# Designs tried in a protein design run: peptides against a protein of PDB entry 6FRK. Part 93

Target 1, 411 residues: chain A of PDB entry 6FRK
Amino acid sequence: NEEVLNAMLKEVCTALLEADVNIKLVKQLRENVKSAIDLEEMASGLNKRKMIQHAVFKELVKLVDPGVKAWTPTKGKQNVIMFVGLQGSGKTTTCSKLAYYYQRKGWKTCLICADTFRAGAFDQLKQNATKARIPFYGSYTEMDPVIIASEGVEKFKNENFEIIIVDTSGRHKQEDSLFEEMLQVANAIQPDNIVYVMDASIGQACEAQAKAFKDKVDVASVIVTKLDGHAKGGGALSAVAATKSPIIFIGTGEHIDDFEPFKTQPFISKLLGMGDIEGLIDKVNELKLDDNEALIEKLKHGQFTLRDMYEQFQNIMKMGPFSQILGMIPGFGTDFMSKGNEQESMARLKKLMTIMDSMNDQELDSTDGAKVFSKQPGRIQRVARGSGVSTRDVQELLTQYTKFAQMVKKM

## One batch from the design tools (peptide; made by RFdiffusion4, then SolubleMPNN)

Design b2_p14_6_s4 (from b2_p14_6, 7 letters changed)
Fold by OpenDDE base, seed 5:
Structure b2_p14_6_s4 (fold): chain B 411 residues (1-411), chain A 14 residues (1-14)
Amino acid sequence: as target 1 above (411 residues)
Amino acid sequence: LELLLNILRELSEL
């Protein structure tokens, strides 16, 4: 029994190390799991694998919980949120994502660019803010970030903004001058929350970086970025351990909407490669697919049209980043889609939809769309010309449709 | 949901 436990724990520890979980945390987790598993209960015929998985899951949930309640903005108050983090962490992009998140929730939000060090920092923030219709402040002439932050916070306080986000300078290295500047800004504006932005892709460096920020400024919240990439998010556990601060949001792509509140259970499930079935169900329910009684009736009768396929492609595009959705499916690791493959898959999906946009209602609504095209080959040539694609591309689409229609008949 | 998952799988293999 102990040998089987040790073998299974070795596999889990290897998978956690491959997920960029800190070696010290993995060792501690192994000890905690061993102490939590009664070997006598394992002898009583319980599924040893499920018991170990549950114990591992429970200990990972504890590692993500710092025991500190996340700061939340107060409605009708002026909430100042200061962002800190290294250059390339996605800090500036994350400021815009957070502002947009609160704006969509009905908060009066604004952005301040107090990054005077990086050339074009203010232009980048201005571009992002303008696209999202978020009010912004910054200077092209003022070089003191304390002055810019103070003036911007005062301006937006006087205009009764509820969420005031301050972006600060990020450097490539932990320099004392950067930390002094951040401390001067924090002292001047007296933020209600200091958010550390961390790139998940930095792996084992997450602990040392997160600690260096926490030792210099009162980090109260963590945002983890680039969880759409190869990073399985194990570095996030290191950030929580080092900062003793909760993860409040995660960045899951490059789009302004690729930003979600942190959920512990889904995150740990994804980290273990168990997927996020619950979050997938939530995303599907947000699409109100169950309200399409007509589609459900068709599916029950084994009917599937090209229009039904088009509607499912639209639904997939609405669910968010393709890599994120696949990463929610059990057995699809985050490594299955490189960032290059996501854009290519979305471009392929869009190409298939553009081909269907050149089809007529008789073709789209046929219960056997492939047979309609096979009986009249001139339809393939018309659709190909209308969509600017080859006749082969239309035949490939019809082949895909036929596969899906056969799957529906087997349901 | 099962249909969407099957479509996603097929699109990931393309």
Scores: peptide ipSAE 0.143, ipTM 0.822, DockQ to the pose 0.064
Fold by OpenDDE base, seed 2:
Structure b2_p14_6_s4 (fold): chain B 411 residues (1-411), chain A 14 residues (1-14)
Amino acid sequence: as target 1 above (411 residues)
Amino acid sequence: LELLLNILRELSEL
């Protein structure tokens, strides 16, 4: 019994290490799981695998919970939020994402660019803010980030802004000069919240980076970026452990709306390769697919057209990064799609849609689209010429359509 | 949802 427990814990520990969970946290988790498992309950014939998985899940939930309540902005007050983090962490993009999130929630939100170190930082922030219709402040001539931050915060306080986000300079390394600059900015603007932005893709370096920031600056919140289909998320556990601060949001892509409030249960489920069915259901519901009564009625009758397939491809493209969506499905590991494979799959999907754009309504709305093309092979040649593809590519599309139409008939 | 999941699965195998 102890050998079986040790073998299963070894597999879980290996998977967590492969998921970029820090080796110290994995060791501590192993000890905590061993201490939490009552060996007497294991003798009672309960599924030992489920008990171990539940114990592991419970201990991972505790590792993501710092025991500190997340800071939340107060409505009708001036809330100053300072962002800190390394260059390339996605800090500047995350400032815009957070500003846009609060703006969509009906908060009077603004952005300040106090990054004087990076050439074009203000232009980048201005471009992002203008696209999102977010008010912004910065300078092309002032080199002191303290002056820019102070003037910007004062301006937006006087204009009764509720959310004032300050982006600071990043560095490539943990430099004392960066931390001194951050402390000077923090002392000048007196932020209500300091947000550390961390890139999840840096793996085992997450602990050391998060600790270095927390040791120098009073980090109160964490945002983890690049939690697309490639980031295993184990670095997030390291960030919480090192900062003793809650993860408040996650960045899930490059778009301004690829940003969501952190949810512990879905995150740990995904980290364990259990998928995120709840988040997948939420994403599907956001598409308002239930508003398409005509499609639901067709599906109930086992009907599926090329147009219905095209509409589902459009819906898939709206759900965000393909790797992220697949990583929400149980049994699809986060590593199933390499970054190259995602771009290739999206290019293939767009190619299939371009082929269908050259079809006529009779072809698209037929309940047996493949039979329409099989009866009149000249249609394949017309569509191939119209879309700039081979007749083989059109036949491959029709083969794929036939597979989906057969699945719908079995539903 | 099931249809979307099946489409996603088939597209991942392509």
Scores: peptide ipSAE 0.123, ipTM 0.807, DockQ to the pose 0.065; fails the geometry check
Fold by OpenDDE base, seed 3:
Structure b2_p14_6_s4 (fold): chain B 411 residues (1-411), chain A 14 residues (1-14)
Amino acid sequence: as target 1 above (411 residues)
Amino acid sequence: LELLLNILRELSEL
């Protein structure tokens, strides 16, 4: 029994290390799981695997909980949110994402660029803010971030903004001069929340980085970025451990909408490779796919047309980054698609859709599906010419469709 | 959802 426990814990510890969980945290988790598992209960024929998985899950949930309630903005008040983090952490992009999130929720939101260190920081913020229709402030001439932050906060307070987001300078390294600047800005604007933005892709460096920020600035919230297909997010545990501050949001891609409130359970499930079925269901429900009663009824009858396939491809394209969606499926690791493969898969999907755009309604809506094309080969040549592809590409599409139609018949 | 998952699986194998 102890050998089985040790073997399974070794597998879990390996998976957590591969997920960029800090070695110290993994060690502590292993000890905590060992102490929480009653070996006698394991002897009684309970599913040892489920018991260990549950114990691991429970301990990971505790590692993400700092024991501190997340700050939340107050409606009808002026809430100043200061962002801190290194250059390349996605801080500036995350400011825009957070601003857009609150704007979509009906908050009067604005952005301030107090990054005087990086050339073009204000232009980047301005571009992002303008694209999202978010009011912004910054200077091309003022070099003191304290002045810019103070003037911008005062301006937007006077204009009754509810969410005032201040982006600060990010340097490439933890430098004392950066922390002093951050402290001076924080003292001048007196933010209601200081958000540390961390790049999840830095792996084992997350702890040291997060600690360095918390030791110098009163970080109250964490946002973890680059939780797209490459970062398993184990660094998030390190950030919470070091900052003693909750993760409030995660960045899941490069788009302004690739930003979501942090949910502990889905995050830990994903970290363990258990997938995020709940988040996948939520994303499917956001698409109102269940409103397609006609499709559900067709599926129950084992009917699946080329149009039904096209509609599902459109739905997949709306769900967000393909790597993220796959990473929500149990047993699909986050690394299942490299960034190159994601773009290629999306390009393939678009190519398939473009081929179907050259099909007529009789072909798209045919219950015979691919047999319509096999009975009349001239249809393949027409579609190929219409879509600018080979007859082989059309045949490959029809082969894929036939696989899907066979799956639906087995459902 | 199951259909979408199956489509996603097949597309991941492409």
Scores: peptide ipSAE 0.119, ipTM 0.806, DockQ to the pose 0.066
Fold by OpenDDE base, seed 1:
Structure b2_p14_6_s4 (fold): chain B 411 residues (1-411), chain A 14 residues (1-14)
Amino acid sequence: as target 1 above (411 residues)
Amino acid sequence: LELLLNILRELSEL
């Protein structure tokens, strides 16, 4: 029994290390799981795998809980949020995502660019803010980030903004000059919250980086970025352990909407390769598919059109990175899709949509689109010419449509 | 949801 437990724990520890969980945390987790598992209950014929998985899950949930309540902005007050993090962490993009999140919630939100070190930082922030219709402040001439941050915060306080987000400079390394600049900015603007932005893809470096920031700046919240690809998120555990601060949000792609409140249970489920059915349901609900009464009624009658297929392809494209969505499905590991295969699958989906863009309403809205094309082969040749594809590519699309329409009839 | 899952599954096999 102990040998079987040790073998299964070794497999879990290997998977956690492959998920970028810090080696020290994995060792501590292994000891905590060993002490929490009653070997006598394992003898009673319970599914040993489920018991170990539950014990591991419970201990990982404790590792992402710093025991500190997350800061939340106060409605009708001025809330100053300062962002800190390395260059390339996704900090500037995350400032825009957080601003957009609060704006969509009905908060009066603004952005300040206090990054004077990176050429084009203000242009990038201005572009992102303008695209999202978020008010912004910055300078092309002022080189002191303390002056820019102070003037911007004062301006937006006087204009009664509720959420004032300050993007600071990053560096490629943990430099004393960066920490001095961050302290000077923090002292000048007196932020209500300091958010550390961490790139999940840096793996085992997450602990040392998060500790270096916490030792110099009073980090109160963590945002983890780049959870859309190969980053399994194990570095997030290291960030919480080092900062003693809660993860408040995660970045799940490049789009401004690829940003969500951190949920412990789904995150740990995904980290363990159990999938994230809850997050998948949430992403599907964000598409407001339930508001499409006409589609639901068609599906109840076993009806499915080429237009309905096109709309579902648009919905899949809106859900974010295809690899991330597949990684939420139980039995599809996070690494199931290589970056190459994701781009090919998205290019293929886009090709199918381009073929359908050359179809007419009679073809798109037919309950038997394949039969419309089979009865009049001249339609296939028209669509092929209109979309710049072969007649074979159109026949392959119609074959795929027929497969989906048959699935809907069996539902 | 089931329809989207089936579409995603088919697209992953392509």
Scores: peptide ipSAE 0.138, ipTM 0.822, DockQ to the pose 0.065

Design b2_p14_7_s3 (from b2_p14_7, 8 letters changed)
Fold by OpenDDE base, seed 5:
Structure b2_p14_7_s3 (fold): chain B 411 residues (1-411), chain A 14 residues (1-14)
Amino acid sequence: as target 1 above (411 residues)
Amino acid sequence: DLLKLLKELLEFLS
């Protein structure tokens, strides 16, 4: 029994290390799981695998919980949120994502660029803010980030902004002068929350980086970025352990909407490769796909049209990045879509939709769309010309539709 | 049922 437990724990520990979980945390988790499992209960014929999985899951939930309540902005107050993090962590993009998140929730939100070190930092922030219609402040002439941050915070306080986000210069760990500048900004503006932005892709470096920021400034929140990539997010556990601060949001792509509140259970489930069925159900429900009782009824009757396929493609595009959606499905590893494959998959989907946009209602609403095209080959040529694609591309779409419609008939 | 449909659609698009 102990040998079987040790073998299963070795597999879990290997998977956690491959997910960029810090080796110290993996060792601690292994000992905690061993201590939580009664070997006598395992002898009684309980599903040993489920018991170990549950114990591992519980211990990972504890590792991501710092025991500190996340800071939340107070409505009708001026909340100053300072962002800190390394250059390339996605900090500036994350400032815009957070600002946009609060703006969509009905908060009066603004952005301040206090990055004087990086050439074009203010132009980048201005571009992102303008696209999202978020008010912004910065300077092309002032070189002191303390002055810019102080003036910007004062301006937006006087204008009764509720969420005031301050982006700082991205720093390398070796630049003590830049950490001092960050502390001077924090002291000048007295932020209500300091958010550390961490790139999930830096793996084992997450602990040392997160600690370096926490040792200089009172980090109270963590945002993890680039969880759309190959990073399984194990570095996030190291950031929580080092900062003793909760993860409040995650960045899940390059789009301004690729930003969500952190949920412990889905994150741990994804980290273990179990997928995020709950998050997938939530996303499906947010799309009101269940309100399409007509579609569900059609599917139950084995009816599936090209229009029904088009509507499903629209729904998939609304769910966000393909990598994120696939990562929610159990058994689809994060490795199934390299970053290059997401753009290609979206381009493929858009191409298929453009082909269908050139179809008529008779073609789209036919219970056997492929038969309509097979009976009148001139339709394929018309659709191909209308969509600017080859006749082969239209035939490929119809072949794919036919396979899908056959699957629906077997449901 | 919808999750199965989405899975099959995503597998098809991959």
Scores: peptide ipSAE 0.024, ipTM 0.603, DockQ to the pose 0.098
Fold by OpenDDE base, seed 3:
Structure b2_p14_7_s3 (fold): chain B 411 residues (1-411), chain A 14 residues (1-14)
Amino acid sequence: as target 1 above (411 residues)
Amino acid sequence: DLLKLLKELLEFLS
């Protein structure tokens, strides 16, 4: 029993290390899990694997909980949110994402660029802000970030903005000059929240970086970026441990919409490769796939048409990046789709939809669409010509549809 | 059932 436990814990520890969880945290977790598992209960024939997984899950949840309530903005007040983080952390992009998030929630939101160190920082922020229709402030001539931040905060306070986001300078390395500048900005604008933005892809360096920021400025919140496919997010645990501050949001891609409130349970589930069924259900529900009661009812009856497949392809496209969706399914690793494969998969999906756009209602609504085409091969040639594809591409689509339809009939 | 179909669709598109 102890050997089995140790073997399973070794596997979990390896997976956590491969997920960029800090080695110290993994060691501590292993000890905590060992102490929490009653070996006598394991002897009683309980599913040892489930017990260990549950114990690991519970300990990971504790590692993500700093025991501090996340700061939340107050409606009808002026909330100043200062962003801090290294260059390349996604800080500037995250400022825009957070601003857009609050704007979509009906908050009067604005952005201030107090990054005077990086050439083109203000232009980048301005481009992002303009695209999102978010008011912005910055200077091309003022080099003191304290002046820019102070003037911008004052301006937007006077204009009764509710969410005032201040982007600060980043550096490539932890430099005392950066921390002094951040402290001067923080002292001048008196932010209600200081958000540390951390790149999840830095792996084992997350702890040291997060600690360096927390030791210099009063970080109260963490945002973890680059949780798109490649970063397993174990660095988030390190950030919480080092900052003693909650993760409030995660960045899940490059788009302004690739930003979500942090949820502990889904995150840990994903980190363990258990998927995020809850988040998948939430995304499915946000798509009003409840209008797919008709689809669910058809599926229960073993009916699946080319139109039903087309509608599912539309739904998948609305759910966002395939890598994110796959990463929400249990047993699909985040690495299942490389970034290159995602664009290819989207292009493939669009191609399939374009082929189906050249089909008629009789073809789309047939419960045996493949048989309709097999009985009248001239339909394949018509669809191929209409969609600008080969007859082979249409046949491949029909072959794929047939596989799905057969699976639905077995459901 | 929908999740299973989505899984199969996603597996197919991958």
Scores: peptide ipSAE 0.023, ipTM 0.599, DockQ to the pose 0.096
Fold by OpenDDE base, seed 2:
Structure b2_p14_7_s3 (fold): chain B 411 residues (1-411), chain A 14 residues (1-14)
Amino acid sequence: as target 1 above (411 residues)
Amino acid sequence: DLLKLLKELLEFLS
């Protein structure tokens, strides 16, 4: 029994290390799991694998919970939120995402660019803020971030803004000058919350970076970015352990909407390759697919048209990065879609939609679209010419539609 | 049911 436990723990530890979980945390988790598993209970014929998985899950949940309540903004008050983090962490993009998140929730939100170090930082923030219709402040001429931050915070306080987000300068490395600048800004504006932005793709370096920020600045919240990529999220555990601060949000892509509140259970489930069925359900519900009572009714009757497939493709495109959606499905590993494969899949999807754009209403609305094309092969040639594709590409689409329509009939 | 449908669509596109 101990050998089986040790073998399974070795597999889990290997998978966690491959997920960028810090080696010290993996060792601690292994010891905690060993201590939590009573070997006598393992003898009682319970599924040893499920018990170990549950113990691992429980210990990972503890590692991502700092035991500190997350700071939340107070409605009708002026809440100053200062962002800190390395250059390339996605800090500036995350400021815009957070501002947009609060704006969509009916908060009077603004952005301040106190990044004087990076050329074009203010232009980038201005472009993002303008696209999202978020008020912004910054300077092209002022070089002192303390002056910019102070003036911007004062301005927006006087205008009764509720959420005042301050973006600061990043650096490529941990530099004492960066930390001193951050402290000067923090002392001047007295933020209600300091948010550390961490790139999940940095892997094993996440702990050392997060610790260096926490040792110099009173980090109270963490945002983890680039969880849409190859980053399996193990760095998030390292950030929580080092900062002793909760993860409040995650960045899940490059779009302003690719931003969500952090949920512990879905995150750990995804980290273990169990998928995120809850997050998938939430995304499906956000699409208001239930408002398409007509589609649900058709599906219940085993009816599925090429138009229905086209509408589903449009919905999939609205759900965000394809890799992220696949990673929510149990049994799809996070590694299944490289960035190259995602672009190829999106190009394939757009190609399929372009083929369907060349179909007529009779073809699109037929309950047996493949039969319409099989009865009149000239339709395939017309659609192929209209969409600029081969007749083979149209036949492949129809073959896939037929498989899908057969599945709907079995539902 | 919609989730199953979505899964199959995603599997096809992958």
Scores: peptide ipSAE 0.032, ipTM 0.686, DockQ to the pose 0.062
Fold by OpenDDE base, seed 1:
Structure b2_p14_7_s3 (fold): chain B 411 residues (1-411), chain A 14 residues (1-14)
Amino acid sequence: as target 1 above (411 residues)
Amino acid sequence: DLLKLLKELLEFLS
């Protein structure tokens, strides 16, 4: 029994290391799991794999909980949120995502660019802010980030903004000059929250980086970025352990909407390869698929049109990276889609949509679109010419549509 | 039901 337990724990430890969980945390977890598993209960014929998975799950949940309540902004007050993190961590993009998140929740939100080190930092922030209709502040002439941050915070406080987000300079290395600059900015603006932005793709370096930031500035929250199918998120555990600060949000792609509140249970489930059914349900609900009562009613009647298929393809495109969506499905590992296969699948989906863009309303809204094309072969030739594809490509789309429509009729 | 359809669509695109 102990040998079987040790073998299974070795597999779990290997999977956690492959998920970028810090080796020290994996060792501690292994000992905690061994201590939590009653070997006598394992002898009683219980599914040993489920028991070990449950014990591992419980210990990972504890590692994600720093025992500190996450900071939340106060409605009707001025809340200053300072962002810190390395260059390339997604910090600037995450500032815009957080601002947009609060704006969509009815908060008066603004952005300040205090990154004077990176050429084009202010232009990038201005572009993102303008696209999202978020007020912004920065300078092309002022080189002191303390002056920019102080003036911007004062301006937006006087204008009664509720959420004031300050983006700071990121450096490529843990340079003392970066930490001194961050401390000077923090002392000048007196932020209500300091958010450390971490790239999940940096793997085993997460602990050392997160610790270096916490030792210099009072990090109170963590945001993990680049959880876009390649990063398994194990570095997030290292960030929580090092900062003793909660993860408040995760970045799940490049779009401004690819940003969600952190949920412990779904995150740990995904980390263990159990999928994220809850996150899949939430993403489906965010697409307002349930608001399409007309689609649900059609599906209940076994009706499925080419337009309904097109709308589902648009919804899939809005859900973010295809690899992430697959990684939420139980039995599809995060590595199931290589980066090459994702681009090919997206290109294939875009090609199918381009073919459907050349169809007319009669073809799109027919309950038997394939029969409309089979009765009048000239339609296939028209659509093929309109979309710049072969007649074979249109026939392949119609064959696929027919397969889906038959599946819907069996539901 | 919608999740099942989405799963089947995703499996087809994979």
Scores: peptide ipSAE 0.022, ipTM 0.623, DockQ to the pose 0.065

